Peptides against a protein of PDB entry 6O8C. Designs and how they scored, part 125

Target 1, 262 residues: chain A of PDB entry 6O8C
Amino acid sequence: VGLRYEKISLPKIHPRYDLDGDASMAKAVTGVVCYACRTASTLLLYQELMRKGVRWLVELVKDDYNETVHKKTEVVITLDFCIRNIEKTVKVYEKLMKVNLEAAELGEISDIHTKLLRLSSSQGTIESSLQDISSRLSPGGLLADTWAHQEGTHPRDRNVEKLQVLLNCITEIYYQFKKDKAERRLAYNEEQIHKFDKQKLYYHATKAMSHFSEECVRKYEAFKDKSEEWMRKMLHLRKQLLSLTNQCFDIEEEVSKYQDYT

## One batch from the design tools (peptide; made by RFdiffusion4, then SolubleMPNN)

Design b2_p20_6_s1 (from b2_p20_6, 8 letters changed)
Fold by OpenDDE base, seed 4:
Structure b2_p20_6_s1 (fold): chain B 262 residues (1-262), chain A 20 residues (1-20)
Amino acid sequence: as target 1 above (262 residues)
Amino acid sequence: SSELERALAILEELFEAVEK
């Protein structure tokens, strides 16, 4: 799950003054930090895309929820109407029983009434479940997409730009080291500058790697973990919502069987 | 948009990974 990237590390930087070695080292460092920049950009893009996807999915599930609520409401109206009609019928039959009519029909109607009341009770459970789903999807809920805005890296962090600045500094030193190598031997002052630049290179490289690891990779991994957790919960919620929808249809179908008795 | 399509593809990948 997620993007695959290579684990990178800086080459060993030898303290010894060596124009050939320093140029080679600087080239390698440039390559590593360049990779870090590209990777950071890719990781950022991935997260931004995931955030958009998460928002889309939340809206989709909310739409499904609203449709389920609508269906539930329709069923409740139908069920209540049926119950009222059956209750009227029961009262009529009870009056007829006083005039020596058979009790068999009254028993059947009473059984239907009992079944309808059970269905009505189940509507309460469905309502409770829908309320739970609503709370979970609402702002501050466990399945809200707030985590997507909190976790991971964001464009506002300017991580790619920060790494690019460091890369520019490193690249500049690398090109200088390439020139130094071509000179074969440096004068004392140029040698001292080379040594200082090597220290700067080390500083920039270390800073870049630390920033990449701590601010890009680590946060990305955290984002990925949160996304997986969220997705599992979201899928479970969707299944629950589908189950509730099916229950509404089942109740509607069952009620339709008794409408002929009203 | 192409960006939304890419986002959905990422979600699909995540979905498949979690469901398995």
Scores: peptide ipSAE 0.326, ipTM 0.882, DockQ to the pose 0.913
Fold by OpenDDE base, seed 3:
Structure b2_p20_6_s1 (fold): chain B 262 residues (1-262), chain A 20 residues (1-20)
Amino acid sequence: as target 1 above (262 residues)
Amino acid sequence: SSELERALAILEELFEAVEK
């Protein structure tokens, strides 16, 4: 899951003054930091795309929720209507019994009434479950996409740009070291500058690698982990919602069996 | 919508990963 990237490390920087070695080292450092820049950019893009996907999925689930609520409402109306009709029928039969007319069907109708009332009671449970789902999807809810805005790296962090600045500095030193190598021997002052630049290169490289590791990779991994957790919860919620939908259909089907008595 | 398609592909990959 997620993007694959190679673990990178800085080459060993030897303290000894060596024009050939320093040029080679600088080249390697440039390559490593360049890779870090590219990787950071890729990781950022991945997260941004994931955020968009998360938003899309949330909206999709909200739509499904609304459809389920609508279906539930329809079933409630139908059920209530059926109950009222059965109650009227029961009253009629009770009146007939008062005049000593046998109503063998009264017991059956009464049983149906009882069953319908039980079905009606189940609607309360469904309603409660739907409310729970709604709360979880609402802003501040456990399944809201707020985490996507908090976790990971963002364009506003300007991590890629910061790394690029460091890369530019390193690259400049590398090119200078190539020139120094071509000279084969430097004057004293130039040698001192070379040594200072080598220290600068090390400083920039270390800073770049630290930034990459701590601000890019680490945060990306945290984002990835959070996304996986969130996705599992969302899938579970979708299953719950589907279950509720099916319950509504089941109730509707059962009610339809008794509509012939109304 | 190419960006959305890419986003969905990433989500799908994640979905498949957590479903296993």
Scores: peptide ipSAE 0.324, ipTM 0.880, DockQ to the pose 0.917
Fold by OpenDDE base, seed 2:
Structure b2_p20_6_s1 (fold): chain B 262 residues (1-262), chain A 20 residues (1-20)
Amino acid sequence: as target 1 above (262 residues)
Amino acid sequence: SSELERALAILEELFEAVEK
């Protein structure tokens, strides 16, 4: 899951002044930091895309929720109508009994009434479950996409730009070291500049690597972990919602069996 | 959009991962 990237480390920087070695080292450092920049950019893009996906999925589930609520409402109306009709029938038969007329059908109708009332009671549970789902999907809910805006790296952090600045500095030093190498020997002042630049290169490289590791990679991994956790919960919610939908259909089907008695 | 398609692909991968 997620993007695969290589763990990178800086090459060892030798303290000894060596034009050939320093040029090679600088080249390697440039490569590493360049990779960090590209990787950071890719990780950022991945997260941004994931955020869009999360928003899309939330909306999709909300739509499904609304459809389920609609279906539940229809079932409630149908069920209530059926109950009312059966109750009217029961009352008629009870009146007949009061005048000493035998009503063999009364028992059957009463049983149907009892069954319908049981079905009606189950609607309360469905309603409660739907309310729970709604609360979880609502702003501030456990399944809201708030985490996606909090976790990970964001364009506003400008991590890629910060790394790019460091890369530019490093690259400049590398090119200078390449020139120094071509000179084979440097004058004293130029040698001192070279040594200072080498220290600067180390500083920039270390800063880049620290920034990459702490602000890019670590946050990305945290985002990834949160996304997985969130997705598991979302899938569970979807299954729950599907179950509720099916329960509504089952109740509707059961009620339809008694429509001939109404 | 192409971005949405890419986002969906990422989600799909995530779906597959958590369903296991």
Scores: peptide ipSAE 0.327, ipTM 0.882, DockQ to the pose 0.923
Fold by OpenDDE base, seed 5:
Structure b2_p20_6_s1 (fold): chain B 262 residues (1-262), chain A 20 residues (1-20)
Amino acid sequence: as target 1 above (262 residues)
Amino acid sequence: SSELERALAILEELFEAVEK
């Protein structure tokens, strides 16, 4: 899961003054940091896209939830209506029984009434489960997308831009080192500048690599891990919601069987 | 829409990974 990227490291630093070697080293460093910039950008994009996906999925599940609630409400209305009708029928048969009429039918109707009441009691459990799901999906809930906004890297962090600035500095020094190499020999002052620039190059490169590793890669990996955990929880929630939906349909089917008696 | 499609593709990949 996630993006695959190559592990990068800075080339070995040679402290010796060598125009050819320094130019080659600078080129290699430029390449590595350039890769870091591109990778950081890709990792950021991945996370941003994932955040959008997460939001979409949450909304989808909320829609499913609302449909389930609607179905549950429909079933409750139908069930209550059926119960009321059966109760009226029971009363009529009880009166008839007092005059020794239709005693056998009363038992059957009473059994139906009992079954309907049992179905009605299950509605409370479904309601509580739906409320739980609602709370989990609500802001601040366990399945809210708050983690997606907190974890990982964000455009506002400007990590790519920061790396790009460092890359620009490194690239500038690299081009200077190419020129220095072309000169074959530098005057004393220019040699000293070259040495200082080499130190600056190392400083910028190290800073870039540290930033890339700690602020880009590490946070990305953390984001990825949390996304996996969240997805597992969402899948479980969807299964729960599906179960509740099926329960509603089952109840509706049972009620339909008794409508002939109402 | 293209961005959404890419987002959904990433989400689908994640879904498949955790479902296994």
Scores: peptide ipSAE 0.326, ipTM 0.881, DockQ to the pose 0.927

Design b2_p20_6_s2 (from b2_p20_6, 10 letters changed)
Fold by OpenDDE base, seed 5:
Structure b2_p20_6_s2 (fold): chain B 262 residues (1-262), chain A 20 residues (1-20)
Amino acid sequence: as target 1 above (262 residues)
Amino acid sequence: MEDLEKALKILKELEEKVLS
């Protein structure tokens, strides 16, 4: 659920010259466009905050990734050391077997060696997975924040400012229409100006609503949809990373069991 | 700092939505 906003529409603008009606209409239009301005600002702020959040989350996951890589490295070192020691032990036992050592003892050590080698083989898979995660988080990767910079509205678009300009024009006409209404009757020239201003009001209002709908609301909705998609992928990646972390710990624990044989 | 808190709140809401 994203930001809740009301769908707005312009009031009906009557072509008939009516000072009272025109003033009322102008007031209503002003209200609608004012709401559009405020809404556009709110939508922009939401997106900017989301972008900050996305960046934060990416960095957090990168930190977790680095921690996992570090843990993996430690495990690899420990595992390799253990393997080397077991191999030395195997060689010693092989020599002793030529003298008077039970075959069962050598078999046990050999089995441990085999298990360790299996654990070592799993490191390659973990490494590959980590590399994939790194790639996805890197610039240009599928989970990079590139979408956040491309989708939605941005301060540089100056949409709020553009709407505000239109609102100012509309508001000015509205106040003039209030004055016109107070005059009850306008001279011919003033009446013509009023009619022209009414056309301008219509133009500005239509432009504002079009801009709001197409450049603010639509893009916001697209941003929202993209953010949800991205979040799903990110959560999946986090789960994957957690799984890899756990695998590293499991391997470490397993290796620790065999350190007594080295 | 305030912006970060707000951002995190929005993220949390998004996560909850996605997980639902």
Scores: peptide ipSAE 0.388, ipTM 0.904, DockQ to the pose 0.932
Fold by OpenDDE base, seed 3:
Structure b2_p20_6_s2 (fold): chain B 262 residues (1-262), chain A 20 residues (1-20)
Amino acid sequence: as target 1 above (262 residues)
Amino acid sequence: MEDLEKALKILKELEEKVLS
């Protein structure tokens, strides 16, 4: 399962002026936004690492594909060679049938020829399947990794930095509120400043939470969903490719049985 | 190297999730 994080929410901000309560509230807000910053950073790192993994897997599958294509090519060459040799043999026996009885031998060779032709006909299907796989892995294909670069959050978005700025502002106010609490009572002017800072705190906190939810969490979840979909398709493709590889080996093995006749 | 290892770990976890 992807990265797990806890749902966070801001504490209730009471409108009433209360030095003790405001300090406690500010502390809680600082904690929440701090968690948001750390979480955003972790989510970003996770996505960046996933992108690297996706690229790695794509290249791995491409390598496997190329190996399969190479194997298929070798099998085709071998098969064609065997077919040509068997056809020559068939022609010889057909001529011999005009002068003597070689029916049993001709029948055996003819059956082999038929089997080889059947194997040859299957090559077209394998080729078509390989082409399909290639198209899916190619740029613009259904399994291209373009989504990984488009979905989610990126370092260039500077989401962590933006949240950190807000956290710094919030933390500064918290420290002031801690000092205010220690004073136990503020003069009128200081009280008004405190109230004003409380509004600023609320503004910064709300902005931070909105940014975290909309620009970090939401995009991460979209990335996660897309990655799961992509992985499912990729695994299916790998299975298909493996099947094709096995088919090539099976054909090669069967052809080898008839090499004595060539 | 370290990043690659971490990436592979995450990828493996994703694979396991999808296969489950």
Scores: peptide ipSAE 0.390, ipTM 0.904, DockQ to the pose 0.906
Fold by OpenDDE base, seed 4:
Structure b2_p20_6_s2 (fold): chain B 262 residues (1-262), chain A 20 residues (1-20)
Amino acid sequence: as target 1 above (262 residues)
Amino acid sequence: MEDLEKALKILKELEEKVLS
């Protein structure tokens, strides 16, 4: 997952004054830094899109959570109502037992009551699980999207712009080197300027590559790794939530079997 | 809307990677 990009490196910059070689070198450097700029832009866009997707997914899961909570609440109400009715029935049959006529029926109702109480106890576990999920999704929780805002590169970092500035400087020197090459020979002063520009080119190029590697690529990779970790946890949470939802439906179905006794 | 579609595509790719 993630964007694939070519590993880039600067060409060797020879210290020798050579108009042809320097022009060729400058061209290569321009190409490399240009690629870095484009790559930085695409990496940034990818991260921004991922952040948007993460937010979307979090909201989706929150919606699912709320639906599950609602379903759980509905089941609890139904279950509690059923339990109360069964308890009333038990009391009636207990009075009838004084005449010893309804022993078998009382046993059946008591068994139902016991089963309902077990179902009721399971609601506590479901509630605890839902609370855990809620805490994990809440701000500051382990599955919050806070990491997406912390990791990686952001537009505010202005990495692309910074690289573009360096690229502009490099490009200017490259075009000058093309002109120098065309002249075949430079006067002393122009030669000295050429040499200084070559040093500037090296400075800009190394700065660009360092910035690209350390502030763009490295942070992007960290973001990607963090996103994978987060996604694994999120998928697991979604599975847990689905399990809880199914448990609620199962309980509801079972309770419906006993409603005829109430 | 286009950005959202792209975002969802990226998420899907991430999910597939994690599930693989």
Scores: peptide ipSAE 0.392, ipTM 0.905, DockQ to the pose 0.933
Fold by OpenDDE base, seed 1:
Structure b2_p20_6_s2 (fold): chain B 262 residues (1-262), chain A 20 residues (1-20)
Amino acid sequence: as target 1 above (262 residues)
Amino acid sequence: MEDLEKALKILKELEEKVLS
């Protein structure tokens, strides 16, 4: 789901000089931009935490991969040993069969040998799958976390700080407008300053909202989409890895049935 | 540790979303 945020918009700014209205407008603008700052900060934090989580998960899966590789290796060794022993037994029984002895037993052992060879052949598929998983987890692979470092917003972008600067400017004007309102009437020069400040307020506000929408929200949404895609792939990989692990255990169990013949 | 816990929570939420 990700972080939910409310869509915000600036209040209407009337061109008319109105001390009461201007103060109210300035207050509203301050609130909106303040919300943008907080939201931007929260979105940034979310992304940073997600990046940490992604790295953690990658390492976890790599550990699981290594364990699976180790298990696969053990199974291969055990299987090869069993095959060699069965082959020795087959040779002995073949000699006995030439003198018309132990024909039934030879058939059984030969069948076991055939089954073991089939199991051995399946190891190639497992190996190939493991190699594929390794490549996907490796740097530059399809499941690399490079996207997490490229997409979204970063602390180095200083988006929150930039918004905060604009908020500070807006807040200062708001407080001045509050004072102006209290004066009820302004001298000509003060009135002109008020009008100019109102224009500045509008400029800062629009800049803040544009920055928030384009540099914070949009990039966050892109990051979120990429994270979901990546997670789907990662979960699939984990399932695949688990399947391979289970196959190794199944082979080991099957081999154990024939160890009595060795 | 706290950040990691938060990160894991976020990941869990993401997993749930993807699995839904």
Scores: peptide ipSAE 0.391, ipTM 0.905, DockQ to the pose 0.948

Design b2_p20_6_s3 (from b2_p20_6, 9 letters changed)
Fold by OpenDDE base, seed 4:
Structure b2_p20_6_s3 (fold): chain B 262 residues (1-262), chain A 20 residues (1-20)
Amino acid sequence: as target 1 above (262 residues)
Amino acid sequence: SEDLELALKILQELFEEVEK
């Protein structure tokens, strides 16, 4: 079910000035945002790889489609040739029938002709199905890979970079808070700076979490859902294509039985 | 390509998931 990641949340940020608590909190925040950065990167990579895979699969199916079309064309040519020859034979036997000769043979040939015509009709259905498949695989079609380029997160979004910037800011504050903790007591001015930095840390952390949740995770999940839907449709299409291929082979085999009469 | 191999693995996983 795609990549698994842990649900993350920011630790509680207490408004009270506490050097030990603030350092601990800052450490925790740093860890959470660091995880977000790494996760965002992993999710992005996953999607990029999936996009490559999707493109590959589309091309593979297109190749299979082309092979099927080629096979169908060969069968049509063979079938049409057989039909023409049988029709000529029918005409000959009809002339013979006028003199009361070869009545049984004419019946047999006529039946073969009828069967061949039915096979020819089935080719029309196969053609229609192939056209449908082609339309679905074509640009703008329902099974095109356009969704893969639209859904999810992309390198151009620079989500990892944006999160990294926030992480850097948070990390700097964390290191300062470690130093502050080591001092055990701060002068008034330094205390005020500490308090301001704590507010900044909160701001950066909140921004990071919002960005991660809304721009990374949410979009990834949408991409994943879309990919699953697309894959189901592709699998169905492949089954249809295989069925059509088999039908072509079946028709070819059937026609081969009647070639002795041509 | 290493990336392609990884992509194929991901696709395979997706394939297996939707087949279930």
Scores: peptide ipSAE 0.247, ipTM 0.859, DockQ to the pose 0.923
Fold by OpenDDE base, seed 1:
Structure b2_p20_6_s3 (fold): chain B 262 residues (1-262), chain A 20 residues (1-20)
Amino acid sequence: as target 1 above (262 residues)
Amino acid sequence: SEDLELALKILQELFEEVEK
């Protein structure tokens, strides 16, 4: 998954002076470095888009978190209210029991009270879980998006521009070699220039390929790996939030069953 | 908005990969 790109390599550069061969070689080099430039640009764009997506997703999850917290708070209020009402009822029935009345009903109400208290105790666990999630989403947390700004390639690195400069130099030499080929034979001075340009071509090409591999591809791959790891964690967190939300709804539903006793 | 849409597509692909 991710952007698929082909592994590229420079053609073999023969040291022999050959106008036809040199032109062909230069053409091939130009093509390879051109591909590198385009690929680097695409990889950069991918990363920039991913960074935007990551930021968006973080905000989305934060919103979900806040909704869950709100729901939890609502349930706590409702539950506490229900508990207080049941406790009042228990006290009344206890008084009646002393007069040998309504003993059977007291048992039922007491059981309900016990169940509600258990539900109340579970709120502490939910709160702890929410706090953990909050800490993970907060700056410095395990799910912080700091990695997205640190890993990979960035526009400020000017990798594409640097490659483009090298490509321009290579292209110029290629066009000159094309002209040289058309001349079939070069004067001594022109031949020497051709040889020097061939060396320059090699230098530029190797520099371009090295830069592409080390500063573009490797960093992209590292970014991709980090993004996958981060996404797994985010997915898990979202599942946790959903679980907590469902627990709140379940508690609310159960509490609603006992409201008639209050 | 266009960038966001593209970003969402990328994220979706990533989600699908992680869920496998």
Scores: peptide ipSAE 0.247, ipTM 0.858, DockQ to the pose 0.904
Fold by OpenDDE base, seed 5:
Structure b2_p20_6_s3 (fold): chain B 262 residues (1-262), chain A 20 residues (1-20)
Amino acid sequence: as target 1 above (262 residues)
Amino acid sequence: SEDLELALKILQELFEEVEK
């Protein structure tokens, strides 16, 4: 999965002066660098779209987090209320037992109280986990989208524009070489210019390919790798968040069973 | 937006790749 592109390389540039060969070579170089420009643009677009997607996903998960926090808060309030009521009941039963109440009823209520306290303890663990998730999603956190802004290529780098400038220079030389080929034979001065332009072509082509490889392709691949790693972590976080949500619902359900005793 | 839709498709592809 990902963008499919072919690994490109420059054709062999022969040092020999050959008008036909030089024109053909220049044509091939132009094609390769043109492909590099288009590919660089596509890679940039992919990364920009991915950045938008990452931002969207982070916001989605934050919304889910907030809903979970809200649910947790609701459960805590309900649970605390239930605990307070059961404690009052226990106190009343203790007073009655001093008179003539059977111990069995008090035992049942006390057991419920113990269970509720255990549930309350679990809420503390849930809160800690939610705080951890919040920290991970916050700016500077491990799951923040900061990596997306740091890794890869960006429009501000102007990589496509830089490659396009080089392509323009190469294309100009190519068209000149086509004209030179049509002349079949050049005067001494024109021949020297041709040779000089061939060196320029080589320089521009090499610069373009180096820039494409090091500043476009390599950085894109790094971005892709980082995005995969981030996505794995994000999915794990979502699973964790879902688990916490389910725990809150489970606790709420269990508390509801004891409301009749309060 | 169209860009967001495309972004989501890319994310979906990434998601599917990571789940493998």
Scores: peptide ipSAE 0.243, ipTM 0.857, DockQ to the pose 0.912
Fold by OpenDDE base, seed 3:
Structure b2_p20_6_s3 (fold): chain B 262 residues (1-262), chain A 20 residues (1-20)
Amino acid sequence: as target 1 above (262 residues)
Amino acid sequence: SEDLELALKILQELFEEVEK
Protein backbone atom coordinates (compact mmCIF):
# COMPACT_ATOMS: atom_id res chain seq x y z
CA VAL B 1 0.00 0.00 0.00
CA GLY B 2 2.99 2.23 0.44
CA LEU B 3 3.18 5.12 2.83
CA ARG B 4 0.05 6.22 4.51
CA TYR B 5 -0.69 9.88 4.75
CA GLU B 6 -3.72 11.90 5.58
CA LYS B 7 -5.49 14.11 3.16
CA ILE B 8 -5.00 17.63 4.29
CA SER B 9 -6.97 20.74 3.62
CA LEU B 10 -6.66 24.32 4.62
CA PRO B 11 -8.99 25.71 7.19
CA LYS B 12 -11.55 28.19 6.09
CA ILE B 13 -10.18 31.65 6.10
CA HIS B 14 -12.77 34.14 7.13
CA PRO B 15 -12.60 37.54 5.56
CA ARG B 16 -13.58 39.18 8.80
CA TYR B 17 -10.91 40.96 10.73
CA ASP B 18 -10.58 39.16 14.02
CA LEU B 19 -7.31 39.11 15.87
CA ASP B 20 -8.15 36.04 17.88
CA GLY B 21 -9.62 34.21 14.96
CA ASP B 22 -6.82 35.17 12.64
CA ALA B 23 -4.20 33.95 15.06
CA SER B 24 -5.99 30.67 15.45
CA MET B 25 -6.42 30.32 11.73
CA ALA B 26 -2.78 31.09 11.12
CA LYS B 27 -1.78 28.49 13.64
CA ALA B 28 -3.90 25.91 11.91
CA VAL B 29 -2.53 26.81 8.51
CA THR B 30 0.98 26.55 9.84
CA GLY B 31 0.23 23.11 11.13
CA VAL B 32 -1.21 21.92 7.86
CA VAL B 33 1.64 23.20 5.76
CA CYS B 34 4.12 21.83 8.24
CA TYR B 35 2.53 18.45 7.83
CA ALA B 36 2.78 18.82 4.09
CA CYS B 37 6.48 19.51 4.34
CA ARG B 38 7.14 16.52 6.50
CA THR B 39 4.99 14.30 4.36
CA ALA B 40 6.68 15.44 1.20
CA SER B 41 10.02 14.65 2.72
CA THR B 42 8.89 11.22 3.77
CA LEU B 43 7.43 10.48 0.37
CA LEU B 44 10.64 11.53 -1.28
CA LEU B 45 12.72 9.34 0.97
CA TYR B 46 10.48 6.41 0.30
CA GLN B 47 10.87 6.79 -3.42
CA GLU B 48 14.61 7.14 -3.23
CA LEU B 49 14.88 4.03 -1.16
CA MET B 50 12.59 2.20 -3.51
CA ARG B 51 14.78 3.17 -6.44
CA LYS B 52 17.77 1.71 -4.68
CA GLY B 53 15.85 -1.41 -3.96
CA VAL B 54 14.69 -1.77 -7.52
CA ARG B 55 18.23 -1.50 -8.79
CA TRP B 56 19.34 -4.09 -6.32
CA LEU B 57 16.58 -6.46 -7.29
CA VAL B 58 17.30 -6.13 -10.98
CA GLU B 59 20.92 -7.02 -10.40
CA LEU B 60 19.93 -9.94 -8.25
CA VAL B 61 17.64 -11.32 -10.91
CA LYS B 62 20.28 -10.83 -13.55
CA ASP B 63 22.68 -12.84 -11.46
CA ASP B 64 20.14 -15.59 -11.10
CA TYR B 65 19.57 -15.50 -14.81
CA ASN B 66 23.25 -15.90 -15.52
CA GLU B 67 23.48 -18.83 -13.18
CA THR B 68 20.56 -20.47 -14.91
CA VAL B 69 22.11 -19.93 -18.30
CA HIS B 70 25.31 -21.47 -17.06
CA LYS B 71 23.48 -24.47 -15.72
CA LYS B 72 21.55 -24.85 -18.93
CA THR B 73 24.77 -24.82 -20.90
CA GLU B 74 26.25 -27.55 -18.77
CA VAL B 75 23.18 -29.66 -19.20
CA VAL B 76 23.22 -29.22 -22.94
CA ILE B 77 26.81 -30.37 -23.12
CA THR B 78 26.10 -33.40 -21.01
CA LEU B 79 22.99 -34.25 -22.93
CA ASP B 80 24.67 -33.94 -26.29
CA PHE B 81 27.48 -36.15 -25.15
CA CYS B 82 25.05 -38.75 -23.97
CA ILE B 83 23.12 -38.63 -27.23
CA ARG B 84 26.26 -39.12 -29.26
CA ASN B 85 27.26 -42.11 -27.23
CA ILE B 86 23.86 -43.69 -27.50
CA GLU B 87 23.83 -43.13 -31.22
CA LYS B 88 27.13 -44.93 -31.52
CA THR B 89 25.73 -47.80 -29.57
CA VAL B 90 22.67 -47.96 -31.77
CA LYS B 91 24.81 -48.12 -34.85
CA VAL B 92 26.84 -50.95 -33.42
CA TYR B 93 23.77 -52.96 -32.64
CA GLU B 94 22.33 -52.32 -36.05
CA LYS B 95 25.47 -53.68 -37.62
CA LEU B 96 25.29 -56.73 -35.46
CA MET B 97 21.78 -57.40 -36.62
CA LYS B 98 22.87 -57.23 -40.22
CA VAL B 99 25.23 -60.10 -39.59
CA ASN B 100 22.47 -62.08 -37.89
CA LEU B 101 23.64 -61.49 -34.38
CA GLU B 102 20.98 -61.16 -31.77
CA ALA B 103 20.60 -57.73 -30.28
CA ALA B 104 17.91 -58.08 -27.68
CA GLU B 105 18.94 -54.83 -26.08
CA LEU B 106 18.53 -52.77 -29.22
CA GLY B 107 14.98 -51.89 -28.38
CA GLU B 108 15.91 -50.52 -25.01
CA ILE B 109 18.74 -48.48 -26.40
CA SER B 110 16.53 -47.11 -29.12
CA ASP B 111 13.96 -46.07 -26.58
CA ILE B 112 16.58 -44.28 -24.57
CA HIS B 113 17.73 -42.53 -27.69
CA THR B 114 14.21 -41.36 -28.38
CA LYS B 115 13.83 -40.04 -24.87
CA LEU B 116 17.10 -38.19 -25.06
CA LEU B 117 16.09 -36.59 -28.31
CA ARG B 118 12.91 -35.38 -26.68
CA LEU B 119 14.93 -33.88 -23.88
CA SER B 120 17.15 -32.23 -26.40
CA SER B 121 14.18 -30.69 -28.14
CA SER B 122 13.03 -29.21 -24.85
CA GLN B 123 16.31 -27.39 -24.59
CA GLY B 124 15.29 -25.24 -27.48
CA THR B 125 12.21 -24.13 -25.62
CA ILE B 126 14.23 -23.36 -22.53
CA GLU B 127 16.67 -21.36 -24.59
CA SER B 128 13.88 -19.34 -26.12
CA SER B 129 12.41 -18.65 -22.73
CA LEU B 130 15.74 -17.54 -21.37
CA GLN B 131 16.20 -15.25 -24.31
CA ASP B 132 12.83 -13.74 -23.63
CA ILE B 133 13.76 -13.14 -20.01
CA SER B 134 17.01 -11.58 -21.06
CA SER B 135 15.25 -9.23 -23.42
CA ARG B 136 12.85 -8.16 -20.71
CA LEU B 137 15.66 -7.41 -18.30
CA SER B 138 17.81 -5.65 -20.85
CA PRO B 139 17.82 -1.92 -21.32
CA GLY B 140 14.65 -0.93 -23.04
CA GLY B 141 13.00 -4.12 -21.96
CA LEU B 142 9.64 -4.39 -20.32
CA LEU B 143 11.20 -4.85 -16.92
CA ALA B 144 13.77 -2.15 -17.22
CA ASP B 145 13.89 0.17 -14.25
CA THR B 146 13.80 3.33 -16.32
CA TRP B 147 10.39 4.11 -14.89
CA ALA B 148 11.91 4.45 -11.45
CA HIS B 149 14.05 7.29 -12.65
CA GLN B 150 11.25 8.99 -14.48
CA GLU B 151 8.25 8.62 -12.24
CA GLY B 152 7.73 10.23 -8.89
CA THR B 153 9.54 13.00 -7.12
CA HIS B 154 13.27 13.50 -6.99
CA PRO B 155 15.62 15.47 -4.80
CA ARG B 156 16.47 17.66 -7.76
CA ASP B 157 12.88 18.84 -7.85
CA ARG B 158 13.47 20.61 -4.54
CA ASN B 159 9.85 20.20 -3.60
CA VAL B 160 10.56 19.96 0.10
CA GLU B 161 12.68 23.07 0.00
CA LYS B 162 10.03 24.98 -1.88
CA LEU B 163 7.42 23.98 0.63
CA GLN B 164 9.72 24.90 3.47
CA VAL B 165 10.14 28.38 2.09
CA LEU B 166 6.41 28.82 2.00
CA LEU B 167 6.12 27.41 5.48
CA ASN B 168 8.65 29.89 6.73
CA CYS B 169 6.66 32.74 5.30
CA ILE B 170 3.48 31.44 6.82
CA THR B 171 5.10 30.87 10.17
CA GLU B 172 6.39 34.39 10.23
CA ILE B 173 2.92 35.73 9.67
CA TYR B 174 1.56 33.44 12.33
CA TYR B 175 4.02 34.78 14.86
CA GLN B 176 3.03 38.28 13.96
CA PHE B 177 -0.61 37.42 14.35
CA LYS B 178 0.14 36.00 17.73
CA LYS B 179 1.67 39.30 18.70
CA ASP B 180 -1.24 41.17 17.22
CA LYS B 181 -3.60 39.11 19.28
CA ALA B 182 -1.70 40.00 22.39
CA GLU B 183 -2.17 43.66 21.61
CA ARG B 184 -5.91 43.10 21.60
CA ARG B 185 -6.36 46.18 19.44
CA LEU B 186 -4.35 47.53 16.57
CA ALA B 187 -4.04 51.02 15.23
CA TYR B 188 -5.47 51.66 11.82
CA ASN B 189 -2.20 51.27 9.98
CA GLU B 190 -1.28 48.11 11.82
CA GLU B 191 -4.71 46.76 11.12
CA GLN B 192 -4.23 47.32 7.44
CA ILE B 193 -0.90 45.55 7.57
CA HIS B 194 -2.55 42.69 9.38
CA LYS B 195 -5.16 42.40 6.69
CA PHE B 196 -2.55 42.48 4.02
CA ASP B 197 -0.52 39.81 5.75
CA LYS B 198 -3.61 37.71 6.01
CA GLN B 199 -3.92 37.82 2.27
CA LYS B 200 -0.30 36.87 1.91
CA LEU B 201 -0.77 33.99 4.26
CA TYR B 202 -3.66 32.77 2.19
CA TYR B 203 -1.63 33.05 -0.96
CA HIS B 204 1.32 31.16 0.47
CA ALA B 205 -0.89 28.52 1.96
CA THR B 206 -2.80 27.85 -1.22
CA LYS B 207 0.40 27.74 -3.18
CA ALA B 208 1.86 25.27 -0.75
CA MET B 209 -1.17 23.05 -0.85
CA SER B 210 -1.33 23.09 -4.61
CA HIS B 211 2.33 22.27 -4.88
CA PHE B 212 2.04 19.51 -2.35
CA SER B 213 -0.94 17.98 -4.07
CA GLU B 214 0.18 18.27 -7.64
CA GLU B 215 3.92 17.91 -7.42
CA CYS B 216 4.34 15.65 -4.45
CA VAL B 217 1.32 13.51 -3.76
CA ARG B 218 0.15 12.92 -7.29
CA LYS B 219 3.59 12.05 -8.54
CA TYR B 220 4.18 9.79 -5.60
CA GLU B 221 0.97 7.95 -6.31
CA ALA B 222 1.98 7.51 -9.90
CA PHE B 223 5.32 6.16 -8.77
CA LYS B 224 3.61 3.80 -6.41
CA ASP B 225 1.32 2.48 -9.10
CA LYS B 226 4.18 1.92 -11.47
CA SER B 227 6.21 0.21 -8.81
CA GLU B 228 3.42 -2.20 -8.07
CA GLU B 229 2.96 -3.02 -11.70
CA TRP B 230 6.65 -3.50 -12.20
CA MET B 231 7.00 -5.65 -9.13
CA ARG B 232 4.18 -7.88 -10.26
CA LYS B 233 5.89 -8.44 -13.55
CA MET B 234 9.21 -9.00 -11.87
CA LEU B 235 7.74 -11.56 -9.56
CA HIS B 236 6.29 -13.41 -12.48
CA LEU B 237 9.60 -13.33 -14.25
CA ARG B 238 11.35 -14.74 -11.22
CA LYS B 239 8.88 -17.56 -11.12
CA GLN B 240 9.52 -18.28 -14.75
CA LEU B 241 13.22 -18.27 -14.18
CA LEU B 242 12.87 -20.64 -11.27
CA SER B 243 10.81 -22.94 -13.42
CA LEU B 244 13.47 -22.97 -16.07
CA THR B 245 16.11 -23.69 -13.50
CA ASN B 246 14.14 -26.61 -12.23
CA GLN B 247 13.68 -27.92 -15.73
CA CYS B 248 17.41 -27.89 -16.22
CA PHE B 249 17.93 -29.87 -13.06
CA ASP B 250 15.23 -32.31 -14.07
CA ILE B 251 16.86 -32.89 -17.40
CA GLU B 252 20.22 -33.36 -15.78
CA GLU B 253 18.78 -35.92 -13.46
CA GLU B 254 17.11 -37.75 -16.29
CA VAL B 255 20.29 -37.84 -18.32
CA SER B 256 22.20 -39.21 -15.39
CA LYS B 257 19.99 -42.26 -15.47
CA TYR B 258 21.16 -43.12 -18.94
CA GLN B 259 24.83 -42.47 -18.48
CA ASP B 260 25.34 -46.09 -17.57
CA TYR B 261 24.44 -47.00 -21.12
CA THR B 262 27.11 -44.81 -22.56
CA SER A 1 24.44 0.03 4.73
CA GLU A 2 21.52 1.44 6.61
CA ASP A 3 20.00 2.78 3.44
CA LEU A 4 20.21 -0.57 1.77
CA GLU A 5 18.56 -2.26 4.69
CA LEU A 6 15.73 0.20 4.58
CA ALA A 7 15.41 -0.22 0.86
CA LEU A 8 15.21 -3.95 1.22
CA LYS A 9 12.51 -3.59 3.82
CA ILE A 10 10.51 -1.43 1.49
CA LEU A 11 10.96 -3.93 -1.30
CA GLN A 12 9.89 -6.72 0.95
CA GLU A 13 6.76 -4.86 1.80
CA LEU A 14 6.07 -4.29 -1.84
CA PHE A 15 6.58 -7.97 -2.57
CA GLU A 16 4.15 -8.91 0.10
CA GLU A 17 1.63 -6.47 -1.20
CA VAL A 18 1.88 -7.69 -4.76
CA GLU A 19 1.65 -11.31 -3.77
CA LYS A 20 -1.70 -10.73 -2.15
Scores: peptide ipSAE 0.246, ipTM 0.858, DockQ to the pose 0.877

